# Ledger of designs, part 169: peptides against a protein of PDB entry 5HDT

Target 1, 163 residues: chain A of PDB entry 5HDT
Amino acid sequence: MVVKTFMDMDQDSEEEKELYLNLALHLASDFFLKHPDKDVRLLVACCLADIFRIYAPEAPYTSPDKLKDIFMFITRQLKGLEDTKSPQFNRYFYLLENIAWVKSYNICFELEDSNEIFTQLYRTLFSVINNGHNQKVHMHMVDLMSSIICEGDTVSQELLDTV
Target 2, 163 residues: chain A of PDB entry 5HDT as posed
Amino acid sequence: MVVKTFMDMDQDSEEEKELYLNLALHLASDFFLKHPDKDVRLLVACCLADIFRIYAPEAPHTSPDKLKDIFMFITRQLKGLEDTKSPQFNRYFYLLENIAWVKSYNICFELEDSNEIFTQLYRTLFSVINNGHNQKVHMHMVDLMSSIICEGDTVSQELLDTV

## One batch from the design tools (peptide; made by RFdiffusion4, then SolubleMPNN)

Design b2_p30_5_s3 (from b2_p30_5, 16 letters changed)
Fold by OpenDDE base, seed 5:
Structure b2_p30_5_s3 (fold): chain B 163 residues (1-163), chain A 30 residues (1-30)
Amino acid sequence: as target 1 above (163 residues)
Amino acid sequence: SARDEELKKRAKERQEYIKKHREEYHSIFE
């Protein structure tokens, strides 16, 4: 599977990163970001999370608008964490764990619409978080939010007031 | 930059963790 390919990929392998660059770009196309199948979108999001890891600290996506679309897309997928009994929950967890660990959203500080992205992320996380989640899920959610706040010299006061 | 260095570090740590638990993570997508 493509998701396993990116999962196993090493960020120090320049040749491999170059080989799969076009695939990484294709996965961020509107075709996949707006794919009608929810499970496909989740798999795409998981791939994108690993792509951010592999190409860190940069992303292979050159368009700020595309990056915004990707992060808004990933944020929407995180809604799936609300159902802990879902067969896909472990994949949603994988997504959360990756983006929290790698601090994927922190590259959004370079984007003009970073506040919109962060606002949607926080709204989504607070909408989904509940006592039914185990400690690991809570930890990653907190880590994800706190990392942005800690670096957030550009985080709007409005967002801080909301949180 | 400081951000770049941290992101690179975090990415490396995550990669090592995935490798350490490779079979477990692969099973998520079987």
Scores: peptide ipSAE 0.766, ipTM 0.970, DockQ to the pose 0.929
Fold by OpenDDE base, seed 1:
Structure b2_p30_5_s3 (fold): chain B 163 residues (1-163), chain A 30 residues (1-30)
Amino acid sequence: as target 1 above (163 residues)
Amino acid sequence: SARDEELKKRAKERQEYIKKHREEYHSIFE
C-alpha cells in the first residue's frame, strides 16, 4: 500500500526520496485531489502528509498554486474528524497528528495566499471540534493553530480578527 | 533558517515515533 510506503520512508534516505519523487508528484494531480471516492481522498491526504514530513523543510512541489491546492485539499479532509465513531476516524487522526506534529502548514508562510489557507484551516477545525474528541485530538488541533499564530509574521491582522 | 531547522527537527522526531510504533500505525491502514 502506497500510504505505508511513505509512512516507512526516512527523510534521510535520499535514494528513496528520489525514487518515489514522481509518485509524490503524481499523488498531487487533479486525478487524486478531485477523486470521487472519499476514502481514496483520505488515503491520498495521508500520503501527502507523510510526503511533507519526509521532504521537510521543502515540499517537492514547485508550484505555489499546486501547494495551495494540496493544503486546501488536506483541509477539506480534516472535516472527517467530526465523526468520532467513523471506522475511518483513526486515519483522519493520523492525518491530523502528522500535520500538527510536523507543522506542515507552516511552509505556507512562503505562499502568497497563505492567509486564505490558514483561514480555511481555522474555519474547518472550529467547525469539527467538539466535546466528543479526546484530549489528543484537541491537543493536536490547538497545536496546529497555535504554531501558525506564534510564527505568524505574515499572518494578517484580519485573519487574527476572524479567529 | 530557523523555520527550516524547526521543521527538520519536528520531522525527524515524527519519523522516530512512527518507526517506534510502526506496527500500530500500519494497522490503521490494514
Scores: peptide ipSAE 0.766, ipTM 0.970, DockQ to the pose 0.926
Fold by OpenDDE base, seed 2:
Structure b2_p30_5_s3 (fold): chain B 163 residues (1-163), chain A 30 residues (1-30)
Amino acid sequence: as target 1 above (163 residues)
Amino acid sequence: SARDEELKKRAKERQEYIKKHREEYHSIFE
């Protein structure tokens, strides 16, 4: 699977990063972001999360609009965390764990529409948080939100009102 | 920048953790 390829890829492997650059770009295409299969979209999101890890502190996507689309897409996938008994829960957890650990959303501070992205993220997280989640899930959710607040010198009042 | 250095550090830490638990993580996508 492509997801395992990116999972195993080292951020210091410049040759591999160059080799799979085109694949990383294709995964961000509308074809994948708007794929009708929810399981495919989840896998794509997991790949994108690892791509952000591999290419940190930057992303291979040059278009601000594309980056916005990607983060909005990832945010939508996080809704799947609501059902802890889902067969796909571990994959949703993988997505959460990666983006929280790597602080992937911090790239968004360079985007004009960062507040919109963060607003949607917070709304999504608060909508899925429940007492059924274990401590690890809660920890990653808190870490994800806190990383944005702590660096959010540009966080608008609109976002604060949403939280 | 400070942000860049932190992101690099966290990414590296995550990479090492995934590597250490590779089989477990691979099983998620079987």
Scores: peptide ipSAE 0.765, ipTM 0.970, DockQ to the pose 0.933
Fold by OpenDDE base, seed 3:
Structure b2_p30_5_s3 (fold): chain B 163 residues (1-163), chain A 30 residues (1-30)
Amino acid sequence: as target 1 above (163 residues)
Amino acid sequence: SARDEELKKRAKERQEYIKKHREEYHSIFE
């Protein structure tokens, strides 16, 4: 599975990063971001999360519009965290854990529409947070939001007031 | 930049953690 390929990839392996660059770009295409199967979209999101890890601090996606689409896409997938009893929950957790750990969203500060991205992220997280989540899930959600606030030189006051 | 260095560091830490728990993480996608 492609997700395992990126999972195992080393960020210092320049040859592998070059080899799979086109695949990384293809995974961000509308074909995958708008795929009708929600399980496929989740797998794509997990791949994208690892791609952000592998290519950190940069992303192979040079278009600001594409980056925005990707982060909005990932944000939508996080809605799946609401059902803790879902068979796919562990994959949703994988997504959350990766983006929180790597601080993937922090590259959005370079985007003009960063506030929109962060707003959607916060709204989504607050909509899915519930008492059924264990401490690790809560921790990652808090870490994800806090890391953005801490670097909030470009975070609008409106967003801060909403939180 | 400071942000770049931190992102590199965190990405590396995450990578090492995934490697340490490779089989567990692979099982998520079986």
Scores: peptide ipSAE 0.764, ipTM 0.970, DockQ to the pose 0.928

Design b2_p30_5_s4 (from b2_p30_5, 15 letters changed)
Fold by OpenDDE base, seed 2:
Formats: C-alpha cells, structure tokens, sequence
Structure b2_p30_5_s4 (fold): chain B 163 residues (1-163), chain A 30 residues (1-30)
C-alpha cells in the first residue's frame, strides 16, 4: 500500500523524499480528494498526514488553494471518528493521532482562509466527540484544538462561538 | 526558526513512535 510507503519513510531520507514527491503531489489532486470511495479517501488522508510529517516543517504543496482543499478534505475525513465500533476506526485514529502529534494544521496559519479551516475543524471535532472515545482519543482532540488556539494570532467569532 | 525546529522535532518524535510500533500500525492497513 502507498500508505505504508509514506508511513515508513524517514524525514532525513532526501532521496526518497524526492523520489515520491510527484506521488505526494498527485495524491492531492481532485481525483483523489473527490474520490467517490470513502475508504479510498481515508487512505489518501492518512497518506497526506504522513506527507506533512515527512516534509515538516514545510509541505510540498505550494498553492494556498490546494493546501486549503487538503485540510478541508482531512477535516471531512475526521467525521469517521464518530463510530468507535467501525472497522475503519483504527485508521481514523491513525489520522487523528498523526495530525495531532505533528500539529500539521499549524501551516494553515499562513493561509488567508485559516479561520475557515480551523472553524470547520472545531465543528467537526465537537460533532464527533462522544463518551465512547477513550482517554487517548480525547487527549489528541483536545491537544489539536488547544494548539491552534494557543499558537493562532487571531480567532474568528465563529470559531469562538464553536468552542 | 524556533517554530520550524519545534515542528521538525514533533515530526521526528512521531516518526520514532511509528517506527517503534511499525507492526501494529501496518496491521491497521492490511
């Protein structure tokens, strides 16, 4: 699987990062972001999470519009965390844990529509959080939200209303 | 910058954890 390729990739492996750069770019295409299969979209999101990890602190995506599309896409995938009994839950957890640990959303602060992205993230997280989630899931959700609040220069009123 | 160095540090910590639990994480995607 492509997801395992990026999972195993080392940040210091410059040759590998160059080799898979085109694949990373293609995974962010509309073909994958708007793929009709929900399972495919989840796998794409997990790949993108690891891509942000591997290329940190930068991302290989230079277009602000593309970055917005990617993070809005990842945010939509996090809705899958709602059902803790889903066979795919562990993959959704991987996505959450990765994004929270790496703090991938931090690169969104440089985007013009950062408030929209963060607002949608908060809405999504609060919509899926429930008592069925264990402490580790809750910790990652809180960590992700707290990082954005603490490191952000400004927060929209809509985001404040969501919190 | 400090932010960039911290981001790299977090990413490397995550990478280390993933590697230490490689079999478990790979099983998620089987």
Amino acid sequence: as target 1 above (163 residues)
Amino acid sequence: SAREEEAKKRAKEAQKYIKEHREEYHSIFE
Scores: peptide ipSAE 0.697, ipTM 0.960, DockQ to the pose 0.955
Fold by OpenDDE base, seed 1:
Parts: sequence; structure tokens; C-alpha cells
Structure b2_p30_5_s4 (fold): chain B 163 residues (1-163), chain A 30 residues (1-30)
Amino acid sequence: as target 1 above (163 residues)
Amino acid sequence: SAREEEAKKRAKEAQKYIKEHREEYHSIFE
């Protein structure tokens, strides 16, 4: 399973990083980002999360438009956190925990549309947060949001109004 | 840069955590 391959990959494994680079790029194609199967999209998002981890501090995606598409895609997947009773919840949790720890969204500060991405992230997180979430989920959500406020040079008024 | 070094540090810490919980994380993707 591809998701397990990236999960197990070490950042210091330069040979493996080079070997799987084309796959990493392919996973960001419209074929996968717009895949009709919700479960496939979730798996793709988890792979992308680990790709950001493995290739940190610089993702292998060089196109600003592609990076925007990826983070908007990941943000959409986070909607799945709403249903804590879903059999897929643990996979959504993996996605959240990974990107919160790595602070993957910090790459977006260099993008022209960063404020749009962050605004959508905040709106999504606030839309899915509920009393069914345990303390760890809440912690990751707060950590992810606070990293944007604290590490960003500027935050739009629109984003501040969302908070 | 300092920002890049911190990003690398976080990524490595995340990797350590994933390895420590490898069986748990693998199980959710069966």
C-alpha cells in the first residue's frame, strides 16, 4: 500500500526519496485530487501529508498553483473529522495529527493565495469541531491554527474575523 | 534559514513519533 510506503520512509533516505519522487508528483495530479472515490481521496491526502514530512522543509511541488490545489484538497478532506463514529475517522485523525505536527501549511506563507488557503482551513476546522472530539484532536486543531497566527508575518483581516 | 531548520526538526520529530506508533498506524490502513 502506497500510504504505508510513505509512512515508513525516512527523511534521510535520499535514494528512496529520489526513487519515489515521480510517484509523489503523480499523486498530486488531477486524476487523484479529483478522484470520484472519497476513500481514495483520503488515502491520497494521507500520502501527501507524509510527502510534506519526508521532503521538508521543501515540498517536491514547484508550482504555486499545484501547491494551492493540494492544500485546498487536504482542507476539504479534513471535513471528514466531523463524524467521530466513522470507520474512516482514524485515517482522518492521522491526516490531522501529521499536518499539525509537521505544520505543513506553513509552506503556504510563500504563496500568493495564502490568506485564501488559511481562511478555508479555519472555516473547515470550525465547521467540524464538536464535543465528540477528544482532547488530542482539539489540541491538534488549535496547534494548527495557532501556528498560522504566530508564524505568519501578516494575517488578513478576513482571517482574523473568522477566528 | 532558521525557519527551514525548525521545519526539518518538526518533520524529524514527527517521523520519530510515527515509528514509535508504527503498528498502530499501519493497522488503520489495512
Scores: peptide ipSAE 0.701, ipTM 0.960, DockQ to the pose 0.939; fails the geometry check
Fold by OpenDDE base, seed 4:
Structure b2_p30_5_s4 (fold): chain B 163 residues (1-163), chain A 30 residues (1-30)
Amino acid sequence: as target 1 above (163 residues)
Amino acid sequence: SAREEEAKKRAKEAQKYIKEHREEYHSIFE
């Protein structure tokens, strides 16, 4: 699977990063971001998470609009964390853990619509967080939200009021 | 920049963790 390919990829493997660059770009296409299959979208999100990790600090996506689309897409996938009994939950967990550790959303600070992205992220996380989640899930959710508050100087009052 | 270096550091740390738990993570996608 493509997800395993990116999972195993090393940031220092310049040749491999170059080889899979076109695939990374392709995965961010509307075809995949708007794919009708929920499971496919989840797999795409996991790939994108690793792509942000591998190409850090510079994502291969040069368009601010595309970056916004990607992070809004990833945010929508995080809704899947709500059902802890889902057979796909572990994949949603992988997505959460990855983006929380890498702090992938940090590149959004340079985007004009960063506040919109962060607001939607917070709304989503608060909508899915529940007592059924274990400590690690809670930790990652808190870490992800805290990183945005601490790093961002442009966080809207609306977002602060939500927290 | 310092922020970029920190981002690289976090990414590499994440990779280390993923590698250490490779079998577990791969099983998620089987």
Scores: peptide ipSAE 0.697, ipTM 0.960, DockQ to the pose 0.925; fails the geometry check
Fold by OpenDDE base, seed 3:
Structure b2_p30_5_s4 (fold): chain B 163 residues (1-163), chain A 30 residues (1-30)
Amino acid sequence: as target 1 above (163 residues)
Amino acid sequence: SAREEEAKKRAKEAQKYIKEHREEYHSIFE
């Protein structure tokens, strides 16, 4: 699977990063971001998470609009964390743990619509947080939100109202 | 920049963790 390929890839492997660059770009196409199958979208999100890890500190996506689309897409996938008994929960967990560790959303600070992205992230996380989540899940959610507050120079009033 | 270096550091640490748990993570995508 493609997800395993990116999972195993090292960010110091310049040759492989170049080899799979076109695939990384292709995965961010509307075809995949708007794919009708929710399981496919989840797999795509996991790939994108690893792509941000591999190509850190600079994602291979040069368009600010594309970056916005990607993070709004990833945010929508995080809704799947709500059902802890879902067969796909572990994949949603992988997504959460990855983006929380890498702090992938931090590259959004350079985007004009960063406040919109962060607001949607917070709304989504607060909507899915429940007592069924274990401490590790809660930790990642809190860490992800806290990192944005700490790294950001300014936060919109809307985001502050959400917190 | 400092932010870039920190981002690279986090990415490398994440990769290390993923490698250490490779079999577990691969299993969820079978």
Scores: peptide ipSAE 0.694, ipTM 0.959, DockQ to the pose 0.941

Design b2_p30_6_s1 (from b2_p30_6, 15 letters changed)
Fold by OpenDDE base, seed 1:
Structure b2_p30_6_s1 (fold): chain B 163 residues (1-163), chain A 30 residues (1-30)
Amino acid sequence: as target 1 above (163 residues)
Amino acid sequence: SKKYKERLEKGREAMKRPKRSLEELLKFFS
């Protein structure tokens, strides 16, 4: 399996980059994005976030439709941030930390449906914010939202209404 | 932009995290 080989390789080789690409393509399949297990979907989201980190500032995906599907998928996973007492919260935190740090959603500016993606992201983040979140969670959420506002040429009225 | 590059570099140095996630994914499907 390609993934097993990936685990045993050094991080800087061209061979590893090729392995990342193969993995990226597989993880973006309906098999993973529509997996019935919630914990699997979260794990897939974390892996996708890591793939975006590896390929940043570019994306390993060329299909706009696939990119949209992926980010809508990641956005759905962020709903899990609401329950700070969940045994999976640390993984949700990792997902948030990663995408905020890498500014992964900024890839979406290349997409025609970017405003839709950003709107859904903002709605999701505001829906999960609660008093149980520590300072780091709040900072990552703010960083994620502010980077989109600052780097975007225009912000739709629909997105402004969401804020 | 400069801040982004700095954060990106720091993120790339912490590449052990992707491996852990991938390993867990593989174990789940084993």
Scores: peptide ipSAE 0.066, ipTM 0.733, DockQ to the pose 0.047
Fold by OpenDDE base, seed 3:
Parts: structure tokens; sequence; C-alpha cells
Structure b2_p30_6_s1 (fold): chain B 163 residues (1-163), chain A 30 residues (1-30)
């Protein structure tokens, strides 16, 4: 039996980051972000959520424009949360749970267009939230929105109008 | 900073969760 130390865990994390670096860059390409199949786009969004989970609190993307494209893409996929009877709802739930847990959107505070991203996120969430969602879905939506408000130093008027 | 440390802790904790989506996508293109 080998005891797992903090140093070993940190090393495993770095090895995992190296393992998925090429995949992370590939998933951010237009091929995937603009894929014609909506189920593929959902899967890509979930993969991107996993990438942000692995690399938190940093991102493997150096381009602010690329990060903006990714989060606008993820936001568009969240529209699928509206239909609770969809065969893909569980994957939409997975996406929501992950981004809420990791606080993935909070890295957008470093972006110049953060207010645009957050505004679109809030508009999307408010457009799909309904009484058909169970408590867990509501909780993740609230956690996601609250984490942004709590970490943000300033909130734009446009975002305030959305809330 | 406080924000950095919080996100770091969230990330490290989240890495203990399954990477289901990544594995599924890799299978799709294999």
Amino acid sequence: as target 1 above (163 residues)
Amino acid sequence: SKKYKERLEKGREAMKRPKRSLEELLKFFS
C-alpha cells in the first residue's frame, strides 16, 4: 500500500494537465464550436467544462477572444435545460453541475468583455428556468449566478437590469 | 489572493470527479 501525499496529488494534477492539453486546444477549434450536430456540441460543451475543471483556477487558453468564444458557446448550450423530458437532459444537467461546482465562469472576470458574457448567461438561465426543474437544478443555477455576483467587484447596469 | 485560492481549491476538489465527457468524446472519434 502506498500513501497518497499532498505532493503526489499535486503531481498527478500536473500530469493530468499535460495529458489533456492537446485535447483542450483541439476542442476550442471552430470545427467543434461550430459543429452542425447539436448533440456533438453538447458533448463538446461538457468536455470543455471538464477541461476547466482540470485546469482550474487557470485555463489552457491564452487568447481572451478564444475564452470568450468558448463561454458564449457553453451559454448557448445551456438553453437545452428548458426541456426536462429531453433524452439529453442528463447531459445538460452534467454541464450545469460542473460549471457551477468549479465556478468556471469566474475566470471570465479577467476578460474585457466579461459583462457581455455574464449578461448572456443570466438571460439564458432566466429564459429556461421553470417549475418543472427539481431542486438540484435550481440550486446549481442559483449557485452559478451567486458566485459571479459575490466575486465581481463591479456589476454593469445591463447585468443589473437582467437580474 | 482570496479569489485565486478559492478557485484553486474548487479545481483540485473537482478533479476527483469523473471525466466522463472527455472519455466519451475520445471514444466517439476513435
Scores: peptide ipSAE 0.125, ipTM 0.758, DockQ to the pose 0.057
Fold by OpenDDE base, seed 2:
Structure b2_p30_6_s1 (fold): chain B 163 residues (1-163), chain A 30 residues (1-30)
Amino acid sequence: as target 1 above (163 residues)
Amino acid sequence: SKKYKERLEKGREAMKRPKRSLEELLKFFS
């Protein structure tokens, strides 16, 4: 029974990965990452976060350039966290909660440009943090930044200047 | 490694959470 349950769980996981593989690949295209509609870009970012959640601890993307583009894209969307009264704030919160919980950015440690990605992330987060954010938002922001610092081997001077 | 195991556990837990954004996007394009 234990073996059967384990096999069923593995099969379910693989089926999940297969189900979203095509969507994952298409979502990383310039068509979506450079979509002219801001609301669409936010939704795409949330979907990408969900993809990383599904495929954790791995990712369906093997190209370093593509991964960089994705995380730089997600980072740009996080700018929307600044306005807590925005009609789309709940989606920005979802994006933040997801990537903080899954520690999605930690995949970037395998990239040569990881320092650039983390620097942009920290700059963005510190630029949008304000006293209007509730405890949950602050907690997720701290968790996101702390996980990167704790798991990183080195921190660039540029990153230190942003902290 | 500890890093890998931690992400694996977080991923497994997170997979049980609602996939709201993916579902919404699929509906948007349907």
Scores: peptide ipSAE 0.119, ipTM 0.761, DockQ to the pose 0.047; fails the geometry check
Fold by OpenDDE base, seed 5:
Structure b2_p30_6_s1 (fold): chain B 163 residues (1-163), chain A 30 residues (1-30)
Amino acid sequence: as target 1 above (163 residues)
Amino acid sequence: SKKYKERLEKGREAMKRPKRSLEELLKFFS
């Protein structure tokens, strides 16, 4: 299983990283990012989150446009956090916890369109956050947003207005 | 740039901890 393979992979496994590099690149293709099945897109997002962890400090995706597409894609998946009763909620939680802990979005500071990405992230998180979420979910959401503010050299006025 | 990269690396290293990975696996496939 592809999802489990990336979840279990160690950052120091150089041979495995080399072996699955093409798969990592393939998972970021438009075929998967625009897949019609919502559950498939969620699994792809979880794999991408682990790929950012595994290939740290450098992601295998070299195109700035591709990186933007990936993070906008992940942001869209976070909308699924709204339904706490969903059978897939634990996987949405995994995605949230991973990107918050790894601080994956901080890679976007290297991108020209970082402000757009962060704005969409904040709008999405504020749109789904509710009192039905437990303390852990709230904590990860806050950690994800605060890390970006703390590490950013400049924050756009639009982003400030969103917060 | 160097500041956020260092923080990223620390976070990624923390995520690969065996205990955390196993817990996430259990929740993911539960």
Scores: peptide ipSAE 0.210, ipTM 0.800, DockQ to the pose 0.073; fails the geometry check

Design b2_p30_6_s2 (from b2_p30_6, 21 letters changed)
Fold by OpenDDE base, seed 4:
Parts: C-alpha cells; structure tokens; sequence
Structure b2_p30_6_s2 (fold): chain B 163 residues (1-163), chain A 30 residues (1-30)
C-alpha cells in the first residue's frame, strides 16, 4: 500500500526519500488529484500530507502551480470532516491532524496565490466545523488557522471576512 | 515577496516532526 509507505517513512531516511521521490511526484498528477473515487482522493491527500512532512522543509514539488493545485486539492478533501459519522472520518481526521501538526500550508507563503489558498482553507474549515467534532478536531482546526495568521505578514480582507 | 520567503523559511523549519506514531497509524487503518 502506497499510503502505508509514506506513513511509515522516516523523515531522516535520505535513501527512502530518494527511492520514493518519483512516487511522490506521481501522486500529485492529475490522475490522482482528479480521481473519480472520493476514497481514493482522500488516500491521496493523506499521502501528500505525509510527503510534505517527510520532505520538509523542501517539498518535492517545485512548480508553484502544482503546489497550489495540491493544497487546493487537500483543502477540498477536508470537506469530508463535516460528517462525523462517516466510516472514513478517521482518515479525514488523519489528514487534518497531519497538516495541522506539520504546518504544511506554510509552504504556500511563497506562492502568489497564498491568500486564495488560505481563504479556501478557512472557508472549508468553517463550513465543516460542527458540535459533533471532538476537542481534538476543534483544536487542530483552530491551530491550523491560527498558525497561518500568525505566520503571515498580511491577511486579505476576504480572509478577515471569513474569520 | 522577500518577506514571504523569509516567513516560509521560518515555517519550513517548523515543519520537521517525528515519524508518525503507531497510534496515528492505527487510527488511520481503523
């Protein structure tokens, strides 16, 4: 299982990072980002989240457009957090926990469209947050949003309106 | 843009985390 490979990978294992670099790049292809199966997309998002963790501080994706696509993709997957009764909720939680923990969205600060990405993230999180979420989910959501605001030099008006 | 690059570097430094715990893996696989 490809997902398991990246989940278990040591961030300091340069040999493994080199070995699976092409796989990491392949996972960001349109084939996976636009895969028709929602469960597959979720797994892909989880893999991508782990890839950002593993290859930090340098993501293997060098194209700004690709990075934007990836984070917009990940953001879209977070919509699945809304249904706390979903059998896939734990994996959505995994995704949220990962990106909140790693602060992978910080990579977006180098992108010209960072504010768009962050705005979409905030809108998504606020759209899915509900009382059915436990404390950990809420904490990760707040932590994720707060960290971006604190790290950023400026916040767009649209983002402020979202908050 | 220079500010953003500096902020990114600061953020990237904060990205390094330990390997995922077994608990996290188990939760994912459950």
Amino acid sequence: as target 1 above (163 residues)
Amino acid sequence: MEKYRKRLEKGREAMKRPRRSQEELDRFLS
Scores: peptide ipSAE 0.268, ipTM 0.837, DockQ to the pose 0.029; fails the geometry check
Fold by OpenDDE base, seed 3:
Structure b2_p30_6_s2 (fold): chain B 163 residues (1-163), chain A 30 residues (1-30)
Amino acid sequence: as target 1 above (163 residues)
Amino acid sequence: MEKYRKRLEKGREAMKRPRRSQEELDRFLS
């Protein structure tokens, strides 16, 4: 399984990273990003999060348009955190935790459309953080947002204030 | 991405620790 491949991959194993590079690229195709099955999209998002983790600080995706698509895609999946009773909640938590720890959204700072990406991220997170989630979920969401604000030099503060 | 390399590396290293959510996800993938 593709998900297992990247979940269990050693971040420092250069041979494995090279071996599965093409697979990582394939996972970012429209076939997966626009897959009709919501559960499949969630798994894809988790894989992509792991890919960013493994290949950090670099990303195998060199196209800025592709990177934008990926992060917009991941952002859409984070909306699923809204239902804590969902059978898929653990996977959504996995996604959030990964993104928060790795801070993979920092890749977006070099994208021309970074403000759009961050705006959508904040809107999504704010819509979820208002729910009765546990402290861990809140912590990761706040940490994710704070890291972007603190470390970004291209983020419009005015835009952030109006989100 | 050289400007942000250090920040990303810190996050990458942070994810080397075990994750409880990973075990739960593995059950669904088995």
Scores: peptide ipSAE 0.249, ipTM 0.820, DockQ to the pose 0.070; fails the geometry check
Fold by OpenDDE base, seed 5:
Structure b2_p30_6_s2 (fold): chain B 163 residues (1-163), chain A 30 residues (1-30)
Amino acid sequence: as target 1 above (163 residues)
Amino acid sequence: MEKYRKRLEKGREAMKRPRRSQEELDRFLS
């Protein structure tokens, strides 16, 4: 499993990071981001989340447009959190926990469209929040949103209206 | 400009995390 390769990788494994760099770049291609299989897209999102963790603080994706596409893609996958009874929920939880823990969205502050990305993230999270979520899910959602607010030097009116 | 630089530095440093725990990995694989 490709996902497990990045799940088990340490940030200090420089030789492995170099070895799998092309794979990391390939996983962000339109082939995977626009894959027709919903389960494949979820696995891709989880792998991308681990890639951000491994290559932090420097993501291997150098194009601002590509970074925007990736985070908009990850945001779309978070919609799957709405169904707590889904057999894939544990993987959606993994995605949420990872991005909240790593604070990967903070790299978006370098992007011109950061407010758009954060707005879509907040809208998505608030749209899926429900009473079926346990305390851990709620905590990660709050942590993810609050970390962005705390790291940002300004908050757009549109984002304020969303909150 | 200075505020922006500090924000980026703080954000990038926050992204530096150890590898995921085995418990988290097991939850994913379950």
Scores: peptide ipSAE 0.064, ipTM 0.725, DockQ to the pose 0.029
Fold by OpenDDE base, seed 2:
Structure b2_p30_6_s2 (fold): chain B 163 residues (1-163), chain A 30 residues (1-30)
Amino acid sequence: as target 1 above (163 residues)
Amino acid sequence: MEKYRKRLEKGREAMKRPRRSQEELDRFLS
């Protein structure tokens, strides 16, 4: 299981990070980002979240377009948080908890299209948030959004209209 | 430009987190 490889990986293990660098790069290919299976895409998103955690503060992806694609992809997967009764909810929670804790979206500040990415993230989170979510889910959602606002210094009008 | 660089660096430093706990892994695999 590819996802487990990165789940178990230590952020401070330089040898492992070098060993699995090519796998991390391959996982961000269009083959995986556009995979037709929804469950596979969720696992890919979780793995990508762990990759950002492991290689922080730097991402192994050098292309701005690729980074944009990845974060837009992760954002789309967060839509699955809407159904708290889904068998996959624990994995959606894993994704949310990871990106909220790691604050991986901060990498997007380097991108020209950062406002677009953040806008889509906020729209997605507000579309799925509901009273059925427990306190931890709400906390992570708020923490994720707050971290971007705090680091962003300024917010586009489009994002303000979303919030 | 200086403000932007400082903001980015602060964010990058904040990204450093410990590896996932076994409890978190168990929840994922359940």
Scores: peptide ipSAE 0.113, ipTM 0.767, DockQ to the pose 0.028; fails the geometry check

